# Designs tried in a protein design run: peptides against a protein of PDB entry 8OXM. Part 7

Target 1, 371 residues: chain A of PDB entry 8OXM
Amino acid sequence: FKAEFRLAGGVNLPKIIDCVGSDGKERRQLVKGRDDLRQDAVMQQVFQMCNTLLQRNTETRKRKLTICTYKVVPLSQRSGVLEWCTGTVPIGEFLVNNEDGAHKRYRPNDFSAFQCQKKMMEVQKKSFEEKYEVFMDVCQNFQPVFRYFCMEKFLDPAIWFEKRLAYTRSVATSSIVGYILGLGDRHVQNILINEQSAELVHIDLGVAFEQGKILPTPETVPFRLTRDIVDGMGITGVEGVFRRCCEKTMEVMRNSQETLLTIVEVLLYDPLFDWTMNPLKALYLQQRPEDETELHPTLNADDQECKRNLSDIDQSFNKVAERVLMRLQEKLKGVEEGTVLSVGGQVNLLIQQAIDPKNLSRLFPGWKAWV

## One batch from the design tools (peptide; aimed at target 1 D185 L215 P216 K368)

Design b1_p9_5_s2 (made by RFdiffusion4, then SolubleMPNN; from b1_p9_5, 7 letters changed)
Fold by OpenDDE base, seed 4:
Structure b1_p9_5_s2 (fold): chain B 371 residues (1-371), chain A 9 residues (1-9)
Amino acid sequence: as target 1 above (371 residues)
Amino acid sequence: FSNDFLVNE
């Protein structure tokens, strides 16, 4: 280990450390404290399995459809080491950084990211109609710019085209795999883009198995497919390459139903894997900046042993796990809203749900659905 | 590049 560390920012102040391996190679690592990395580690294993399924299929292999993974080593229930995603940037940092974000650079006369957030926060407790109207006003005055990522990073036209294609494939694969696993919408800081490959890396996998639907502001989209995410695909948007890659990914997932169900079943019943949404986690994920003043978590976890009968907790947990497995089975059968859909029909429904401004306007404003 | 995970600012 080098003697120096850097802080990665954020509330938990994770430490960036540089390590020299026995092979003489320098490796950057992220040390997190006060964070449970077990869910991230489990989701990375599921992604590796999905990648194995995608590599076995000739059509998905030819398209190089993969979800990017990173190494996670949980050290305790509140600490671990992650592989540093070297050469990645959060899409939120590229798009909406207050100093030099792409929106400010390319659209200086549009609303600022702060103005957009403020407008959407003001209507957070309002009707769906009022949220939709303000979201449409925000969208009109905050036009997508993510096309400029590939244009800035890849100056050669042939490389630019290849990397835009890699991006589109990465979004498609992660969207469908993310939908199957119930990752839901993804905060703009929790999606990294690789500056060399243009592939996405999804980090902080603390919401899975549709647990985003039980948040105080429930998720309304199957995955993040916001205007900037679509803009990065170029002029075809969600049509052509993206749609076909979603369909081919969904086909592999549906054809692997038994394998995926068995894996998820093992994980849902693993006593070491807490995937359930708790009220404190739900509050933390959707905390308002104004509410920061009172909840200093003096988690004095005074062990008030609420001896809730172990039997009633276990029965409640099992019923949640069964519902998650049933919903996963439905997704893998193409059952949407009680109707069996073809792969193309299911993918079409998911795309329409993900891009619907009515669904996007209902999302938690902190997750910036206008970006 | 801070990997600012889900910090609700």
Scores: peptide ipSAE 0.018, ipTM 0.470, DockQ to the pose 0.145
OpenDDE base, seeds 1, 2, 3, 5: peptide ipSAE 0.015, 0.000, 0.000, 0.014; ipTM 0.481, 0.394, 0.392, 0.393; seeds 2, 5 fail the geometry check

Design b1_p9_5_s3 (made by RFdiffusion4, then SolubleMPNN; from b1_p9_5, 5 letters changed)
Fold by OpenDDE base, seed 2:
Parts: sequence; C-alpha cells; structure tokens
Structure b1_p9_5_s3 (fold): chain B 371 residues (1-371), chain A 9 residues (1-9)
Amino acid sequence: as target 1 above (371 residues)
Amino acid sequence: FSDDFLKNS
C-alpha cells in the first residue's frame, strides 16, 4: 500500500488507497469505514451467478446482458475494501452536481437541484395528492438531460449509438435482476455509470429482498426508471431495446427459478448475512442529510443487546425469511398482485409501476425521483 | 442500419 490516501468525498469519507499488487500493478481501492460490506459482497456473488445464467442463454448472451460487478473484500463488520471502479461516475454527480451538473449546463432556466429537493421536502409529511402535485410541478420545471452523457463522452456517431445501446441493456438487466432480488435504495449516488462502456454499476447493496418497503417512507417502485434514466436511452425510451432486454432477462430469471431460490435460501439463513432492516439502518437511510457535505457523527450504535427472547427472534426471522422466499417464488412465477402474468405482461407492469408519477411522488425526497 | 440493429437487440 502507498502511505498516502485520498478522500472520495461523501458522508462516510471513504479512503482511496493505491496498492501495488504482487504483479507490480497499481490498483486503486476504496476503504469504507463504518459500513458492513458483507452484504455488498454477498449481493455481488448473486450478481455473478445471474451473469452466469445470462451467459448460458443464447439470446441474453447475444445481447451481452450483464450486471457490472466489482470486487468486495469485507475486513470486519464495519470495514472493508472495495475495488475502485476507475472511470465511473455517480449518475447524480453527472446530472445534479452543484457547480457543473448536466441539468445546470443544459437547462439553466429550470429549477436547480436544490430547489427541486426543497420543494419535495416541504411536502414530505403532506398527503399523497399534495406530493403528486408538487412532484408534477418539479418535473415540469426540471426536464431530463441524461441523453447528453453519451453525447459528451462519445463523439463518433457509431460509437455513440453502440454506447447508448450498452447503457439501455445495462439498465434493463440491472432493473430486472434488481427487482427479482428486491434491491432498494437506488438513489442517484448508488448508481455509477462507466464513462467508457456506458454500463451501470450498482453500489451500496444494503437494501435487498424488498426491505425498502418497510422503511419509514416505503419504496413504491420496483427499480429506478426515472425521467433521466429513460432519457439516456434516447428517442425510443422504454420501448424497443429496453423492453426486449427486460423480457429476455426476465425469461432467464424465471427459467432459473430453482437455482435462484436455492441460492437465496442459503443466503437468507446465513448467520453472517444480515439482510434484515433494523430501525437504526432505516433511520440512517432516510435521515441522511441531503447535503453530502455535512459530517454527521455516526451514532455509535452501542450494542444494546435487546435480550429479546431468542425463540421470538428466531421465529420472527424465520417468518420473514419464508415470506421473502415466497415473494421471490411469486416473482419468478410471474405472480403480481395475485395474478399470473406472462413475461411480457410482468415486464410491462413493472415498467408502468416504475414510471408512474404517483409512485415516484411517494418516494423519500433523498431518492430524488425527479432526476 | 438503425432499425435492424434495434430489432436484433
């Protein structure tokens, strides 16, 4: 390791450390403190398995459908090393950076990201109707710009088209696999884009198995398919390539039901894999100061061993695990809201749920559903 | 070019 480190920024101040491998190659690593990276490591293994399933299928292999993965090495319950994804940027950084974000550059007369956020915070405790009205006003005055990512990075028209296609396929694959696994907390800082491949890298996998639905403000969308995410696909939006790639991914997932259930069952009962939502984690996720600059002192969660009767904990845990497995089995059978859907019907429902401004308006303001 | 690539994608 080099003696020097850099700060990556953000609330947790992760340290970027350069290490020299035994091969003499320098590699950047992100050292997160105070985060349990075991969940990220486990979810990366599940994504690698999903990629193996997608590569075995001829149609998904031809479309190069894959989830971008990164190396995670958990060191402790509160520390680990991440592979630094060199040449990636958070989509939020590109879109809504305070100084030079794409919204400010391309839409200087629209509301600022801060104005949008403030408006949605002011209605956070209001009715769903008031949230919807303000969300629609924000959306009218904050028009999507993510199409400009590929236009800025790829000047050659043939390369530009290929990269826009790679982006669309990456969104489709990650959306469907993320939905099957119940991946939550898909805010704009938890989704990176590769500046060379235009593929997405999903980070901070700490909300899985629909645990986002039990947050104080429950998650109301199956995946992030906001206006900017759609704008990055170009003129066809969710139609054509995106829809077909979702359907082909869903076909592979549904046809791999036994494998996926077996893997998830092993993970749910792994005593080292804490996937359950706890009140402190829920508070941390939805009390995050919206200003990335404020160093909130992480409350030392003193291990108040709430001596809940071991029997009641185990019974409650087993019931939650069983419910997660049942819901996963339903998804893999195409059961939505008690109805069995075709792959096309299921994908269509999920797309409609993800783009519904009523669902988007109900999300926690920190999710930035207008972006 | 665009439409055939979109059909096969």
Scores: peptide ipSAE 0.014, ipTM 0.406, DockQ to the pose 0.016
OpenDDE base, seeds 1, 3, 4, 5: peptide ipSAE 0.006, 0.000, 0.006, 0.013; ipTM 0.414, 0.371, 0.416, 0.418

Design b1_p9_5_s4 (made by RFdiffusion4, then SolubleMPNN; from b1_p9_5, 5 letters changed)
Fold by OpenDDE base, seed 1:
Structure b1_p9_5_s4 (fold): chain B 371 residues (1-371), chain A 9 residues (1-9)
Amino acid sequence: as target 1 above (371 residues)
Amino acid sequence: FSDDFLLNS
C-alpha cells in the first residue's frame, strides 16, 4: 500500500488507495467505511452468474450481452474494499456536473440542473398531477444530451457506431437483469460509464428485491430508462437494438428460472445477508438537504433493540422473503399485473413503464428522473 | 474490467 490516499467525496468520505501487488502492478482500490458492502458483494456474485447464463446462450453470446462487475471484499458489517473502476465516470458527473456538465455545455439556454431539482423539490409533497405538469415543464426546458458522450470519446465514425451499440447492449442487459433482481431506479451517480468501452457499471447495490417500492417515496419504474439514458442509444432510442437485447436477455433469464430461484432463495435466507429495508436506511437514501441538521451521525442502527420477540421478527422476515421469491417467480414466468405475457409483451410493458413521464414524475426528486 | 484485481496476490 502507498502511504498516500485520496478522498472520493460524499458523506462517508471513501478513501482511494493505491496498492502495489506482489506482481509489481499498481492497483487502485476504494476503501469504504460506515457502509455495508455485503449486499454489493452478493449482487456482484449474482451478476457473475447471470453473465455465465448469458455466455452459454448463443444469441446473447453473439450480441456480447454482459453486465459489468467489479470486485468487492467486505471486511466487516461497516467496512470493505472495492475495485476502483478505472476509466469510468458517473453518468451524473458527465451530464450534470456544476462546472462543465454536458447539459451546461450543449444546452446553455436550458434550465440548470439546480433549477430542475428546485422545481421538482417544490412539488415533492404536491399531487401527482402537479408533479406531472412540473416534470413536463422541466423536461421541455432540459433537453437530453447524452448522445454527446460517444461523440466526444469516439471521433472515428466506425468506432463511434460500435461504442454506441456497446452502450445500448449494456443498458439493455443491466436493465433486464436489474429488473429481475429488483434493483429498480438507479441514482445517476450510481451508474458509471466506461470511457473506453461505453459500457455501464452499476455501483452501490444497497436497494434490491424491489425494496425501492417501500421507500418513503416509492419507486415507480422497473429500471432507469430516462431521456438521457435513451439519448445515448442514438436516433433509434429504445427501438431496434435495445428492445432486441432486452428480449434476448429476458428469454435467457426466463429459461434459467430454476437456477435463479434457487440462488436467490439461498441468499434471501442467509442470516448474514440483510437485504431488507430498515427505516434509517430508507431515510438516508431519500434524505433532504433540510434533514441534514437533525440526523446526528450517532444513530447507531444497533440501539433499536426493539425487543420484538425473535419469533415475530423471524415470521415477518420469512413472509417478506416468501413475497420476494413469489414476485421473482412471477417475473420469470412473465406474470405482470396478473397477466401472463410473452417475452416481447413483458419487455414492451417494462419499457413503457420505465419511459412513462407519469411514473418518472412520481420518483424521488433527489434521483433526478429528468436526467 | 481486467481480471487483474487480486487483493490476495
Scores: peptide ipSAE 0.000, ipTM 0.398, DockQ to the pose 0.025
OpenDDE base, seeds 2, 3, 4, 5: peptide ipSAE 0.000, 0.000, 0.008, 0.000; ipTM 0.414, 0.409, 0.408, 0.413; seed 4 fails the geometry check

Design b1_p9_6 (made by RFdiffusion4)
Pose (drawn by RFdiffusion4):
Structure b1_p9_6 (pose): chain A 334 residues (1-279, 317-371), chain P 9 residues (1-9)
Amino acid sequence: FKAEFRLAGGVNLPKIIDCVGSDGKERRQLVKGRDDLRQDAVMQQVFQMCNTLLQRNTETRKRKLTICTYKVVPLSQRSGVLEWCTGTVPIGEFLVNNEDGAHKRYRPNDFSAFQCQKKMMEVQKKSFEEKYEVFMDVCQNFQPVFRYFCMEKFLDPAIWFEKRLAYTRSVATSSIVGYILGLGDRHVQNILINEQSAELVHIDLGVAFEQGKILPTPETVPFRLTRDIVDGMGITGVEGVFRRCCEKTMEVMRNSQETLLTIVEVLLYDPLFDWTMNPFNKVAERVLMRLQEKLKGVEEGTVLSVGGQVNLLIQQAIDPKNLSRLFPGWKAWV
Amino acid sequence: FSQEHRFSS
């Protein structure tokens, strides 16, 4: 074990440690004290199940739809450990860096990130109209730059297109799974982009199962489909590879709702922390019902096809009206 | 609950 440890930031102050194994290769682990990783363990288990199901299905096997997973080992009710992701860089550190940010490097005439943050802080006390107007003004003077990422990393057109296609597929699959699982905490620091495979990885997973509505600022989108991600998917945008991959993933999930419910039914017997406090779990049953409704496409008794559900999700995600009400720290304009 | 952890410089 290494004698030094680093802080990752945050109120809970997670610890970062390095361990040297028998082969001598250093491996980085993140011990997260005062937090419950049992929910993250369930998330990783369902991620692995979805990846296996996508691999089993011939339609998705050819498309090489995979979900990037990292091992999470719970150690107690209020602590645990997880595998650190290596070879990845934060999206916000690449895009909106104060020093060498991509938006500053490519578009110096556009508004800086500090100006946008100041405007968002000044407008949170305003009404809906002023928030919508400021958001539209900010979007008018802030063009997406993320499309140049692979352009700056993969000079060879074949490798560049391969990495862009893998990025698009990974974004579609991760967005579908996050909508199904109700993942809401999807700001720039919770998503890491690989410098080699260019596949997005979700690292935080701190809140899910429709917890953004509980927060003071509701989460009006099922997944992050901001202008930068859409521009980085290519000229075709959401239409094309993203839509088809979303349809395939939704079909696979509709075909495997039995396995998904079997995986998620680990609850109701060992409830995790933050639940059933302050004296057939209530919230667990509620989230199981919501997941079942999402998987069957019933909702309030209405039937919805896979294509219609995908189109509705795209419309909700790219709607500026929903993006205006989001938390300013979520960086909806970014 | 809070979302203040999403703030950054």

Design b1_p9_6_s1 (made by RFdiffusion4, then SolubleMPNN; from b1_p9_6, 6 letters changed)
Fold by OpenDDE base, seed 5:
Structure b1_p9_6_s1 (fold): chain B 371 residues (1-371), chain A 9 residues (1-9)
Amino acid sequence: as target 1 above (371 residues)
Amino acid sequence: FSQDGLLFD
């Protein structure tokens, strides 16, 4: 290990360390010290299984449909080591960096990322109608720019086209698999883009199995398919390649129902794997940046030991696990809102739900649904 | 370039 470390941004200030392997290669690693990486490690294993299923199918293999994975080594309930995704950048850093973000560079007359966030925070406690109106105003004055990622990185037209295709395929694969697994908290810092492959890397997998729906501000979209995400696909948007790759991914997932259910069942009943949303985690994920200052945890936990009997906790857990498995089985059967859909019908519904400005306007402002 | 990206799909 090198003696020096760098801080990554964010509340937990993870440490970037460099190590030299026995092969003489330098490898960067991220050390988190206030975060439970067990969920990330488990979800990476599920993604590897999904990749194995996608590689077995001829149509998904030809399209190179894969979810980018990274190595996770949990060290404790609050610490671990992540593989540094070398040559990746958070989509939020590329798009909405305060200094040189693509929105500022390509749309200097649009609202700033700060103005957009402020407008959406002002209506956070308002009606859905008021949220929708302000979201539409924000969207009108904050136009997509993510097309410029591939244009900046890939100057050769043939390479540019190939990389835009790789991006679109990566979005499709990760969106459908993320939906099947109920992956939440897909804010712009939890999605990296590889600067060489144009593929997405989903990080911070701590909201899964639709636990985003029980956040103080519930998640209302199946995956991130915001205007910038769509703009990165180019002129075809969600049509053509993206839709077909979603359908082919969904087909493989539905045809692998037994395997997926068995694996998720083992994970949900693993006593070492806490996937449930706790109230403190839920509050933390939707904390306002302004509230960071004064919450000294003078939570006097007055010892109202609500001794919820261990039996009541276990019964409540099992009922949540059963509901998650039932909902997973429904998704894999194409059951949406009590109706059995074809693969194309299910994918179409999910795309419509993900791009609906009414759904997007209801998200937590920290999710940045206008980006 | 077909609109559908069909050359390699």
Scores: peptide ipSAE 0.021, ipTM 0.477, DockQ to the pose 0.017
OpenDDE base, seeds 1, 2, 3, 4: peptide ipSAE 0.009, 0.006, 0.007, 0.024; ipTM 0.455, 0.395, 0.397, 0.538; seed 4 fails the geometry check

Design b1_p9_6_s2 (made by RFdiffusion4, then SolubleMPNN; from b1_p9_6, 5 letters changed)
Fold by OpenDDE base, seed 4:
Structure b1_p9_6_s2 (fold): chain B 371 residues (1-371), chain A 9 residues (1-9)
Amino acid sequence: as target 1 above (371 residues)
Amino acid sequence: FSQEGLLFE
């Protein structure tokens, strides 16, 4: 280890450390404290299994469909070491950084990211109709710019085209696998883009198995497919390459139903893996910036010895796990809204749900569904 | 670039 560390930022002040391996190579690592990395580690294992399934299929292998993974080493229930995703940037940082974000650079006359957030926060407790109207006003005055990521990073036209294709494939693979695993919408800071590969890296996998649907503001989209995410695909948007890669990914997932069910069953019943949404985690994920003052979550998880009978907790947990498995089985059968869909029909429904401005307008404003 | 997730804001 080098003697110096850097702070990554944020409330938990994660430490960036540089390590020299026995091979003489420098490796950057992120040391997180006050965070449970077990869920991230488990989800990375599930992604590796999905990648194995995708590599076995000739059509997905030819397309290089993969989810980017990183190494996670949990050290305790509240600490661990992550592989630093070197050469990645949060899509939120690229798009909506206050100083030099792509929206400010390419669309200086549009609403600022702050103005958009303010407008959507003002209607957060309003009707769905009022949310939709304000969301449409925000969208008109905040036009997508994520096409410029590949244009800035890849100056050679042949490389640019290949990297835009890699991006589109990465979005498709992560969207479908994310839907199957119930990752839901993803905050713009929790999606990294690799500046060399244009592939996405999903970090902070603290919401899985559709637990985003039980948040105070429930998720209304199967995955993040916002206007900027689509703009990064270029002129074809969700059509052509993206749709075909979603269909081929979904085909592999559906054909691997028994394997995926068995894996998820083992994980859901693992006593070391708490995937359930608790009220404090739900509040934290949707905390308002203005409410930061009072609730320092001294998550001293120790003091709530609420002696709920172990039997009632276990029965409630088992019923949640069974519901998650049933819903996973439905997804893998193509059962949507009580109807069995073809792969193309299911993928089409999911794309339409993900891009619907009515669904997007209902999302938690903190997750910036207009970006 | 910070690899800050929502669990760190």
Scores: peptide ipSAE 0.016, ipTM 0.464, DockQ to the pose 0.131
OpenDDE base, seeds 1, 2, 3, 5: peptide ipSAE 0.012, 0.000, 0.000, 0.000; ipTM 0.482, 0.382, 0.390, 0.385

Design b1_p9_6_s3 (made by RFdiffusion4, then SolubleMPNN; from b1_p9_6, 5 letters changed)
Fold by OpenDDE base, seed 4:
Structure b1_p9_6_s3 (fold): chain B 371 residues (1-371), chain A 9 residues (1-9)
Amino acid sequence: as target 1 above (371 residues)
Amino acid sequence: FSQEGMLFK
């Protein structure tokens, strides 16, 4: 280890450390404290298994369909080491950085990211109709710019085309795998883009198995497919390459039903893996910036010895796990809203749900569904 | 670039 460390920023002040391996190579690592990396580690293992399935299939292998993974080493229930995703940037940082974000650079006359957030926060407690109207006003005055990521990073036209294709394939693979695993919508800071590969890296996998549906503001989309995410694909948007890659990924997932069910069953019943949404985690994920003042979560997790009978907790947990497994089985059978769909029909439904401005307008404003 | 997860803001 080098003697110096850097802070990554944020409330938990994660430490960036540089390590020299026995091979003489420098490796950057992120040391997180006050965070449970077990869920991230488990989800990375599931992604590796999905990647193995995708590499076995000729059609997905030819398309190089993969979900990007990183190494996670949990050290305790509240600490661990992450592989630093070197050469990545959060899509939110590229798009909506206050100083030099792509929206400000390419669309200086549009609403600021702050104005958009303010408008959507003002209607957060309003009707779905009022949310939809304000969301449409925001969308009209905040036009997508994520096409410029590949244009800035890849000046050679042939490289640019290949990288835009790599991006589109990465979005497709992560969207379908994310849907199967119930990752839901993803905050713009929890999606990294690799500046060399144009592939996405999903970080902070603290919401899985559709637990986003039980948040105070429930998730209404199967995955993040916002206007900027689509704009990064170029003029074809969700059509052509994206759709075909979603269909081929879904085909592999459905054909691997037994394997995926067995894996998820083992994980859901692992006593070391808490995937359930608790009220404090739910509040933290949807905390308002104005409410930051009072709740220092001194999550001394120690003091809630609420002696709920172990039996009632276990029965409630088992019923949640069974519902998750049943819903996973439905997804892998193509059962949507009580109807069995073809792969193309299921993928089409998911795309339509993900891009529907009515669904997007209902999302938590903190997750910036207009970006 | 900070790899700030939502759980760190």
Scores: peptide ipSAE 0.016, ipTM 0.559, DockQ to the pose 0.130
OpenDDE base, seeds 1, 2, 3, 5: peptide ipSAE 0.016, 0.000, 0.000, 0.000; ipTM 0.566, 0.391, 0.388, 0.448; seed 1 fails the geometry check

Design b1_p9_6_s4 (made by RFdiffusion4, then SolubleMPNN; from b1_p9_6, 6 letters changed)
Fold by OpenDDE base, seed 5:
Structure b1_p9_6_s4 (fold): chain B 371 residues (1-371), chain A 9 residues (1-9)
Amino acid sequence: as target 1 above (371 residues)
Amino acid sequence: FSQDGMLFD
């Protein structure tokens, strides 16, 4: 290990360390010290299994449909080591960096990322109608720019086209698998883009199995398919390649129902794997940046030991696990809102739900649904 | 044409 470390941004100030392997290669690693990486490690294993299923199918293999994975080594309940995704950048850093973000560079007359966030925070406690109106105003004055990622990185037209295709396929694969697993908290810092492959890397997998729906502000979209995400696909948007790759991914997932259910069942009943949303985690994920200052945890936990009997906790857990498995089985059967859909019908519904400005306007402002 | 029928722009 090198003696020096760098701080990554964010509340937990993770440490970037460099190590030299026995092969003489330098490898960067991210050390988190206030985060439970067990969920990330488990979800990476599920993604590897999904990749194995996608590689077995001829149509998904020909399309190179894969979810980008990274190595996770949990060291404790609050610490671990992540593989540094070398040559990746958070989509939020590329799009909405305060200094040189693509929105500022390509749309200097649009609202700033700060103005957009402020407008959406002002209506956070308002009606859905008021949220929708302000979201539409924000969207009108904050136009997509993510097309410029591939244009900046890939100057050769043939390479540019190949990379735009790789991006679109990566979005499709990760969106459908993320939906099947109920992956939440897909804010712009939890999605990296590889600067060489144009593929997405989903990080911070701490909201899974639809636990985003029980956040103080519930998640209302199946995956991130915001205007910038769509703009990165180019002129075809969600049509053509993206839709077909979603359908082919969904077909493989539905045809692998037994395997997926068995694996998720083992994970849900693993006593070492806490996937449930706790109230403190829920508050933390939707904390306002302004509230960071004064919450000294003078939570006098007055010892109202609500001794919820261990039996009541276990019964409540089992009922949540059963509901998650039932919902997973429904998704894999194409059951949406009590109706059995074809693969194309299910994918179409999910795309419509993900792009609906009414759903997007209801998200937590920190999710940045206008990006 | 990609196998997905995208035109070469």
Scores: peptide ipSAE 0.010, ipTM 0.471, DockQ to the pose 0.018
OpenDDE base, seeds 1, 2, 3, 4: peptide ipSAE 0.009, 0.006, 0.006, 0.026; ipTM 0.449, 0.383, 0.385, 0.526; seed 4 fails the geometry check

Design b1_p9_7 (made by RFdiffusion4)
Pose (drawn by RFdiffusion4):
Formats: sequence, structure tokens, C-alpha cells
Structure b1_p9_7 (pose): chain A 334 residues (1-279, 317-371), chain P 9 residues (1-9)
Amino acid sequence: FKAEFRLAGGVNLPKIIDCVGSDGKERRQLVKGRDDLRQDAVMQQVFQMCNTLLQRNTETRKRKLTICTYKVVPLSQRSGVLEWCTGTVPIGEFLVNNEDGAHKRYRPNDFSAFQCQKKMMEVQKKSFEEKYEVFMDVCQNFQPVFRYFCMEKFLDPAIWFEKRLAYTRSVATSSIVGYILGLGDRHVQNILINEQSAELVHIDLGVAFEQGKILPTPETVPFRLTRDIVDGMGITGVEGVFRRCCEKTMEVMRNSQETLLTIVEVLLYDPLFDWTMNPFNKVAERVLMRLQEKLKGVEEGTVLSVGGQVNLLIQQAIDPKNLSRLFPGWKAWV
Amino acid sequence: LEEIEEERL
């Protein structure tokens, strides 16, 4: 074990450690004290199940739809450990870096990130109309730059297109699974992009199962489909590879709702922390019902096809009205 | 809950 450890930031102060194994290769682990990783363990288990199901299905096998997973080992009710992701860089560090940010480097005339943050802080005390107007003004003077990422990393057109296609597929699959699982904490620091495979990885998973509505600022989108992600998917945007991959993933999930419910039914017997406090779990049953409704496409008794559900999700995600009400720290304009 | 949102800043 290495004698030094680093802080990853945050109120809980997670610890980062390095371990040297028998082969001598250093491996980085993140011990997260005062936090419950049992929900993250369930998230990783269902991620692995979805990846296996996508691999089993011939339609998705050809499309090589995969979910990037990292091992999470719970150690107690209030602590645990997880595998650190190597060879990845934060999206916000690449895009909105103060020093060498992509938006500053490509579009110096556009508004800086500090100006946008100042405007968002000044407008949170305003009404809906002023928030919508400021958001539209910010979007007018802030063009997406993320499309140049692979352009700056993959000079060969074949490798560039391969990485772009893998990025699009990974974004579609992760977005579908996050909508199904109700993942809401999807700001720039919770998503890491690989420098080689160019596949997005979700690292935080701190809050899910429709927790954003509980937060003071509700989460009006099911997944992150901002202008930067759409521009980086290519000229075709959401139409094309993203829509088809979303449809295929939704079909696979509809075909495997039995396995998904079997995986998620680990609750109601060993409830995790932050629940059933202050004296057939209530909120566990509620989230199971919600997940079942999402999987069956019933909601309030209405039937919805896979294509219609995908179109509705795209419309909700790209709607500026929903993006205006989001948390300013979520970086909806980014 | 507010501390979770503050971490996003």
C-alpha cells in the first residue's frame, strides 16, 4: 500500500489510495467514507446485466452496444470502496476550463464560463420569464465546441469516425439506462470521457431513482442531452445513430423486464442507509413501481411504443424550457 | 439536500 493519499474534494472528503499488487502495477482505489455505496453496487450490477443482455441480443451485438462499468465493493452500511477510472478526462475540464478551455480556445468572442455563471447566479432570484430569456441569450452567444474533440485527438478519418460512432452509441445506451434508472446528477464532473475509446463513463451515481425532484431544484430532464453532446454526435444530431440505438436498447429492456426486475428486487429485505429512518419498504416499493411503469411503458395507463417513447425523451431532453429550470451548477448551456 | 446541489458549483 502507498504511504500517501489524496483528497477528491467535496463535503464528505473521499480518500484516494494506490495499491501495488503482485505484478507491481499500481491500481488506484477510491474509499468513500460516510457514504453508502450499496446503491452504487446495485447500479453497477444492473449495468453489468444490461451489458450482458445487449451482448446476448443479436441486434445489439452487431452494433457493439456496451456499458462502461467499474467495480464497487461495499464494505459497511456507511462506507465502501470503488475502482478508480484511469485514462479518462472530465468533460468540464476539457470544455469549460478557465485556463485552456475548448470554448475559450475556439470562440474567444463568445461569453466566458465565468460570465455565464455570474448571469445564472444573478438570475436565480428572478422569475420564469427572466430565466428563460437569459438562458436563450446565453445559448445564442455560446456555440457548442465539443464536436472538435475527436477532431483534435484522431487525425486519421477512419479512427476518427470509429471513435465518433462508439461515442454516439455509448451516449445513447447510457442515456437510456439512466432514464430507466432515474439518474439525475449528470453535471460535467460526473461524466468522464476516455482519451482512447472516447466512451463516456458515469462515475458519481450519487443520487438516482428519481431523486432530483426531491432536490430543491427539480431535474426536468431524464438524461444529459445538451448542445455540446448533440453537436459532438455529428451533423445528423439526435436523428440517426442515437435514435436507432435508443430504440434497440428500449426493445432489449422491454424484452428483459423480467431480468431487470429480478436484479432490482434486492431491496425490501436489506434497506440501505438514508431510508426507513426516523421511527415492504415504502420508498423501495415506490421506486420498484416506477421502474416497472417505465419498463412496461404504462405510466398513467397510457401505452407508448419504443419509437414514441424515444421521441418523447428526446423532446424532453432538448427542450429549452426544461433546461431553463435546471440547477445553474448543472451547466445546462454547456 | 442543499449540500448536494452546492457541490455542483

